# Ledger of designs, part 65: peptides against a protein of PDB entry 9IZ0

Target 1, 345 residues: chain A of PDB entry 9IZ0
Amino acid sequence: ITCLGSNGHTYKQLVKGGNDDLRQDAVMEQVFEQVNGFLRSYRKTSQRNLSMRTYKVIPLALKTGVIEWVQDTIPLGEYLDSAHKVYHPKEWSLSTCRKLIAEKQMEDLETRLKVYDLVCRHYRPVFRHFFLESYADPVQWFTTQTNYARSTAVASVLGHVLGLGDRHGQNILIDKTSGEVIHIDLGIAFEQGKKLPVPECVPFRLTRDVVDGMGITGVEGVFRRCMEFTLETLRREEDSLLSVLEVLRYDPLFSWLISPLRRMKKQKMQLENFNQPESGNITTDASRDPKIQRNNVSGESEAERAILKVRQKLSSTLSVEASVGELIRIAQDPSYLALMFCGWS

## One batch from the design tools (peptide; made by RFdiffusion4, then SolubleMPNN)

Design b1_p12_2_s1 (from b1_p12_2, 5 letters changed)
Fold by OpenDDE base, seed 5:
Structure b1_p12_2_s1 (fold): chain B 345 residues (1-345), chain A 12 residues (1-12)
Amino acid sequence: as target 1 above (345 residues)
Amino acid sequence: SELLELEPFKPL
C-alpha cells in the first residue's frame, strides 16, 4: 500500500498477511534500536557511525502487520545470481551448485566437504562487482565498500549474540545508495535456526561472496575491527541489553520458539527450490489452527535459556580480539559451511 | 475510531 503521511510525503508500505508472526520482527527491531543507542554512546563505535540498519514493523494483529518497504535495495541473493551469470558465464549455475550439495545432504562430512570444494571451484565470488558497477567515483566506491564492511560487522556481532537465523541471501538486502546491509525476516532468533531441518551451525553469514564485497583486505580490514568495537560495546552494555531482553520474557505475545508452521514453511521452501514448479494447486486448507495451548511455563523457561545464552556470548572469558577471531574462523570454516543448507553458499 | 497515528516511516 502507499500511505500519505501527515508531512505530505508518500510512504510505500508492505501489508503482510499470513501465518508469519510479525511481532518477533518488531521486537528484534526494538532491540536493534536500543543497541544502536549503545553504539552511538561509545566513542569507538560512534566515530565510525556503527549501526544496525533497521526497518519499521507495526504488528496490527497476531498474523498481520505493516512493514516498511526499504527503497533502493536489492536482495544479496538476487544480485549474486545475476552477477554470476554475467561475470562467470562458463561456471556452474546456482541451481546446479544447490542440487549437488542437496544430493549429498545426508552423507558424511568428508563427502559434503568434497562437494562443497567442488562447487566452490565452479562458482567463484562476484560480490566485489556490486561496488565496481554501482560507484564509478573512487571516493563513492571506497565509502560504500567501507559502509558495507561496517554494517556487515555490526550485523554479524548482533546476529551471533541474538542468535539470528535464516540468514539466506533473500533475507539480506543491500542498500544501493549506502552499500549497507539490511537484515529482514527476523522471525528466527535466539538460536532457533539450530532447530531447522538442516541446522544452522555458523554464527552469522560470512560466505565467500560476503567476504568478496569487503575488497582486497577481506575480513582483516574494516570488518574485523568493527566487529571488535561492536562486541566491546555490547560487553560494556551487557546489563542494559539483558534488561531489554528480560522485558520480553514477560511479554505474553512474544514467542521465543520457532512455530511448527514456520518450520514446515521453511522445510517446504527448501524443497520447492529443488522441484521445478509443478502447478499443483495444493489448496492447503489453512482453517485448522491447532489450538496451541501455549503452556506459559514453557515460554518463560525458553526466554530464560535465551537470555542465559546471550550472557554467555557476551562473556569476557576471552578477549574481544580472540572472540571475534574465533567467530570469523567458524563462520568461514568449510567444515561448518559444507553442513549448511544447499542455498547457503 | 482511534486513528492509530501510524508514524510515517522515516525514509531510510
Scores: peptide ipSAE 0.000, ipTM 0.351, DockQ to the pose 0.020
Fold by OpenDDE base, seed 4:
Structure b1_p12_2_s1 (fold): chain B 345 residues (1-345), chain A 12 residues (1-12)
Amino acid sequence: as target 1 above (345 residues)
Amino acid sequence: SELLELEPFKPL
């Protein structure tokens, strides 16, 4: 829909109807706005204009709401699929890569690593071209690439700390004007991505294409430093951040758990994206009745576990540099990326 | 300790 604002400007808005609870997205956007407050208050982050890009989410009804249409954006995955066809027309299609990874999903780590390496050799990074194509002016190119690395660093730290899941290339938008990343579809948080049929095992998305967009320095430079400053800010504001999350503990509308419907929808989307023909004998092992697990774990116990896990991620036991170094290492580790739904790009 | 009043969702 297009709405006329009281300021006389027209705003495009996405009406999302369906099984998605936009309240989860709206709550996560509120958490990001609070974190943006902390990033503005801290000199090291403020001097770099570090922020999590947010978008307006207005829940209208159960499973219906209005999302701000983020203008001048493209999904990372849409750009990458298009760019790979242009820059590497002799390489494998995204569908071929997905198929090969899917065919080995149930195999051992060694087999999955071999297939991941094979896919990586036949699907090379291209995301550097986004900046080269979009910004002919060297100053604009450098600015937008810097903004990309900065915003990706903030999103990576926040995504790790809050345990954001479902961070695939369709849930990460690139702002074509600023080069910043916008994370969307935030309803998988607090490590609930580990409960997906293909568990998320990386702290954030730092695939080869995500790194390729950072330019010649890759993770070394703007990205690493901005992760460090962001984590330093979040550690400083730990009590403030935990207090924000404690308010959510008492929100009867907030779900600390992935909804069974959302889990099933993501499962279906994962299967469809693998182009697995409907072999009618995928016994959805409906025998793991999600009803039985609901009755014994109070929503309070899951909230407490989630908050405890956030606190653990903010622990000062390791230096900021050591913590960021380990996060970057894990996020790029082939042994983790080979286990992901799409770890190669 | 300033309670960060999360502004309740004011329906716009």
Scores: peptide ipSAE 0.000, ipTM 0.358, DockQ to the pose 0.019
Fold by OpenDDE base, seed 2:
Structure b1_p12_2_s1 (fold): chain B 345 residues (1-345), chain A 12 residues (1-12)
Amino acid sequence: as target 1 above (345 residues)
Amino acid sequence: SELLELEPFKPL
């Protein structure tokens, strides 16, 4: 739809219908707006304009709402597939890589590491080319690549702390004007990604292409330093962040657990991506909405457990530098990436 | 880089 704003500007809006609870996205965007307040208040983060990029979500009903159309964006996964075909036309297709990983999904870690390494050798990183293609001016190139590394660092820390899941290449947009990342589809949070049919084992997405976009320094320099400053800010504002999450504990509409329906939808999408070439409209037959008897007692215990895990991730037991170093190590570890649906790009 | 095919939300 296109809406006319009170300012006389026309805004494109995305109407999302289906089985996804847009209230989860709206609540997570509100948490990001509060965190952006903390990042603006602290000198080390404010001087670098560190923020989580947000988008407007208006939930209209349980499974319907209006989402802001983020102009001048592209999904990371869409760019990477297109760029890989251009820059590496003799390498394997994305479908070939997916098939080989899928065929070994039930095998041991050693076999999965061997197939992951094989895929990595036949599907090389290309995301550096996004900045080289889009920004002919060297100052604009350097600025946008810096903005990418900064925004990815904020999203990585915040995504780890809040336990954001489902961070695949279509749920990460790149702003073509600023180079900043925009995370979408926020309905898998508080480590519920570990309850998916393929469990999420990494703290955030730091695949070879995500690193390739950071330029010659990779994770060293801007990215690492901005993760450190972001984590330092969140540790200082721990009580403020926990107070925001405690408000959500008492929201009867918020879901601390992945819904069985969302889990089944993700399972179906994973299974269908194994068997079909490029363009199948997946009509999920939405006809069986089991009345989710929310046992309220289970929701409160899961909220308490989620808040406790956030507090544990903000612990000052390790230095900021040591904590960031370990997160960067785990997020790039082949032993975790080989277990993911797509760990190679 | 996995396209989970988010159904292209039909712009209404």
Scores: peptide ipSAE 0.000, ipTM 0.326, DockQ to the pose 0.086
Fold by OpenDDE base, seed 3:
Structure b1_p12_2_s1 (fold): chain B 345 residues (1-345), chain A 12 residues (1-12)
Amino acid sequence: as target 1 above (345 residues)
Amino acid sequence: SELLELEPFKPL
């Protein structure tokens, strides 16, 4: 829909309906707005304009709402598939890579690592080209690449702390004007992604293409330093952040558990990322419900556990530098990336 | 129609 604002501007909006509870997304955006307040209050983060890009979510009913259409954006995964065909036309297709990873999904870690390495050799990173194509002016190029590295650093720290898990390339938008990342579809938080059939094993997405977009310094430049400043800010504001999350603990409308419907949708999306639509009628007979033990964990017990995990992630037991170093290491570890549905790009 | 500004959660 297109709405005319009271300011005379027209806003394109996405109406989402059916089985998606947008209240989770709206709550996570409110948490990001509070965190953006903390980032503005701290000199090291405010001097760099560090923020999580937010978008407006208005839940209208239990399963219907309006989402802001983020203008001038492209999904990261859409850009990468297109760019890979242009820059590496002799390499493997995304379909071939997905198929090879899927064929080995039930194999041991050693076999999965061999296939992941093989895929990586036949599907090279291309995301640096986004900045080179879009910005002919060297100052704009450098500014936009810096904005990308900064926004990715903030999103990575928040993604880890709030347990957003692996943000796949369709849930990360790139702003074509600023180079900033926008995370969409926030329906999995507080490590609920670890309960998926293909578990989210990484603290945040830091694949080869995500790193290639940071330019020649990769993770060791702007990205690492901005992660450190963001984590330092969140540790300083721990009590304030936990107070915001405690309000959500008592919100009867907030679900600390992944809904069965969202789980099924993400499972389908994971499986569809393995299964290209070759024109074979795979009647997925939905009748094999694997006995996922319905642990009747009360929503209150999961909320308490989630807040305890946030507190543990904000612990000052390790230095900010050591904590960020370990997060970057884990997020780039082939032993985790080889287990993902798309860990190579 | 005014977008109802969802008042920021004031911590109680």
Scores: peptide ipSAE 0.000, ipTM 0.360, DockQ to the pose 0.018

Design b1_p12_2_s2 (from b1_p12_2, 5 letters changed)
Fold by OpenDDE base, seed 2:
Structure b1_p12_2_s2 (fold): chain B 345 residues (1-345), chain A 12 residues (1-12)
Amino acid sequence: as target 1 above (345 residues)
Amino acid sequence: DELLQLEPFKPL
């Protein structure tokens, strides 16, 4: 839809209907705006214009709402798939890589590491080309690459602290003007990504292509330092952040748990990405109700557990530098990335 | 193209 603003400007908006919990997206965007307040108030973060890029979400009903159409963006995964075909036309296709990882999904870690390494050798990073193609001016190139590293650092810290899941390349937009990342589809938070059919075992997305976009320094320099300043700000504002999350504890419409329908949809999308259709009608009779013993863990007990985990992630038991160093290490560890659905790119 | 006039988002 196109909306006319009270300022006389026209805004494109995406109407989502169906099974998407736009209320979770709206709530996470509100949390990000509060965090952006903290980042603006703290000298080390404000001097670098550190922010989580937000977008407007207006929930109209439990499953319907209007989302801001972020202009001049591209999904990271869309760019990467196109760029790999251009820059490395002799390398393996994304579908070939996905198939090989999938075929070994039930194997031991050693076997999964071997296939991950094999895929990595046949699917090389290309995301640096986004900046080289888009910004012919050296100042714009440097500025946009810096903005990318900064925004990725903020999103990585927030993604870890809030336990934001489902951070695949289609849920991360790149702003073609600023180089900043915009995270979309925020309906998997508070470590509910660990309950997916392929459990998320990394704190945030820091794959080889995500690092390649940071330029020659990779994670060292702008990215690491901006993670440190972001985490330092969040630790300083711990009580303020926890107070914002406590308001959500009392929201009867906020789901601290991944929806069974969303879990099934993600499982189906994972399976459909494995099946290029050889024409075989497998009527998957979805009629096997798994008697998931709903242990009636009250929504309150899951909220409390989520808030406790946020508090634990903000703990000052380790220095900011040590904590960020460990997060970066884990996020890049092949032993974790080999377990992911798409850990190679 | 339905033109919706949206009031400015008031944060809840």
Scores: peptide ipSAE 0.000, ipTM 0.377, DockQ to the pose 0.021
Fold by OpenDDE base, seed 3:
Structure b1_p12_2_s2 (fold): chain B 345 residues (1-345), chain A 12 residues (1-12)
Amino acid sequence: as target 1 above (345 residues)
Amino acid sequence: DELLQLEPFKPL
């Protein structure tokens, strides 16, 4: 739909209806706005304009709402698939890579690592080309690549702390003007991605293509330093962040558990992405609502566990540098990436 | 294209 604002501007908006509870997405965007307040208040993060890019979500009913259409964006996964076909036309297709990983999904870690390494040798990173294509001016190129590394660092720390999981390439938008990342579809939070049939085992997405977009320094440049400053800010504001999350503990509309419908939808998307060649509008005809009795008692225990897990992730037991170093190591570990649905790009 | 008039959400 296109909406006319009271300011005389037209806004394109996506109406989402059916089985998606947009209240979860709207709540996570509110948490990000509070965190953006903390990032603006701290000199080290404010001087770098560190923020989580947000988008507007308006829940209209339990399963219907309006989402802001983020202009001038592309899904990371859509760009990468297109760019691999251009820059590496002799390498394996994304479909071939998916098939080989899928065929070995039930095998041992050693076999899955061998197939992951094989896929990695036949499907090389290309995300550096996004910045080289989009920005002919060296200053714009450097600025946008820096913005990408900064926004990815903020999103990676928040993704870890709030337990957003892997964040597949269709749920990460790239802003074509700024180079910043925008995370969409936030209905998997507080480590609920670990309860998927193919579990989200990484703290955040730091695949070879995500690193390739950071340029020649990879993770050891702007990215690591911006992760450190973001984590330092969140540790300083721990009580403020936990107070925001405690409000959600008592929100009867918030779900600390992945809904059976979202679990089934993600399971279908995982299975369908294993089985489909590159053509098909997924019209999910979602006829039949099972009456989900919300067991409130299980939600409160999961909320308490989630808040405790956030507190544990903000612990000052390790230095900021050591904590960020370990997160970067785990997020790039082939032993985790080989277990993921799409850990190679 | 239905044009709905929405007030700009002020962040609370």
Scores: peptide ipSAE 0.000, ipTM 0.373, DockQ to the pose 0.020
Fold by OpenDDE base, seed 5:
Structure b1_p12_2_s2 (fold): chain B 345 residues (1-345), chain A 12 residues (1-12)
Amino acid sequence: as target 1 above (345 residues)
Amino acid sequence: DELLQLEPFKPL
């Protein structure tokens, strides 16, 4: 829909009706706003303008809401598919690569690693071209690439700490003006991605293309340093962050668990996007949701477990540098990436 | 008729 604001400006908004609970997205955005407060208060993060890019979500009902339409964005996955066809026209298609990984999804790690390596040799990174194409001025190019690396670092730390899942290329928008990343569809949090049919085993998305966008220094430049400053800020503000999450423990509307239906829907969408390249508007007729009597006692115990996991991720047992180093290692490790869903790489 | 004053989303 398009709304006229009280300021006379026209705002495009997405009215989402259907099976997805927008309350989780709205809550994660509120958590990001609080974290952005901490990032603004701490000198090392404030001096770098570190923030999680947020979008407004207004839940109108259990499954209906208004989402801010983020203007001037492109899904990372849409850019990468298009750019790969242009820059590497002799390499394998994304569909071919996905097919080969999917055909080996039930095989052992060694077989999956061999296929992942084979795919990597026939599908090279292209995301550096986003900055080269979009910004003819060297200062704008450097600024936007720096903003991308900073934004990706904040999102990577927050994504790990809050256990954000479903971080495929369609759920990550790139701002064409700033180069910043915007994470959307926050409906898988607190490590519920590990409960997907293909478990998410990486802390955040740090695929070869995500690294290629950071330029020549890759992860060893702005990205690592901004992850360290972000994690240092979150460790300092641990009690404040946990207090924000404790408010959600008592929210009967918040779901700490992925519903079986949402899990099945995500699985089906992953399989359908594999079998048909055409953007078919699937009107899923929503006419039979069984009244799941959510035992309130189960929700509270899941909230407590989620908060305990957040606390564990903020532990000062390892240095900030050691913790970030290990996260970056795991997020790029082929032994983890080869286990991901075929649409991940 | 409480018009939910949808705060105009600031364009990002």
Scores: peptide ipSAE 0.000, ipTM 0.337, DockQ to the pose 0.020
Fold by OpenDDE base, seed 4:
Structure b1_p12_2_s2 (fold): chain B 345 residues (1-345), chain A 12 residues (1-12)
Amino acid sequence: as target 1 above (345 residues)
Amino acid sequence: DELLQLEPFKPL
């Protein structure tokens, strides 16, 4: 939809209809706005303009809403697929890589690591080219790459702390103007990504292409430092952040659990991304809707567990530097990435 | 005290 604002500006808006509960996205955006308040209040983060990029979500009904159309963006995964074909035309296709990983999904870690390494050798990182090709001016190039590393650092810390799942390349937008990342489709939070058919084993997306976009310093430059400042801010504001999450505990509309329908939809999308359709009609008659009585008692216990897990992630038991170091290590560890749906890119 | 004014989602 295109809306004319009261200010005379024309805004594109995405109407999302279907089974996606936009209330989870709207709540996570509100949490990010509060965190952006904390980042603005802290000298180390404010001085660097650290923020989680937000977008407006207006839920209109239980399964419909209006999302701000983020102008001048591209999904990371769309850019990477296109750029890989340009810069590495002799390497494997994304579909070939996906197939090989899928074929080994049920195998042992050693076999999965061998296939992951094989895929990595035939699908090299390209995301550095986004900054090199989009920005002819060296100052603009440096600024946008810096903004990318900063925004990725904030999103990585917040994504870990809030347990954001489903962080595939289609759910991460790149702003072509600022170089900042914008996380979308926030309906898998509080470690519910571990309940997906392919469990999310990494704290955030820090794949080879995500690192390649940071330039020559990789994670050891702006990214690590901005993660440290972000985590330091969140630890300082722990009680404030937990108070925001406690309000959500009592929101009868907020779902701390991934809905069975959303889980099934993500399962189907994972399977469809593994199966390029060679034409075979499998009519699976999905005609058993189990009337799930929402036991309210299960929701409160899941909210409590989620908040406890956020508190544990904000623990000062390790230094900020040690905690960030471990998060970066785990997020790049082949033993975790080889278990992911698309850990190679 | 002021931070707890998350305006409850006014259903449109």
Scores: peptide ipSAE 0.000, ipTM 0.344, DockQ to the pose 0.019

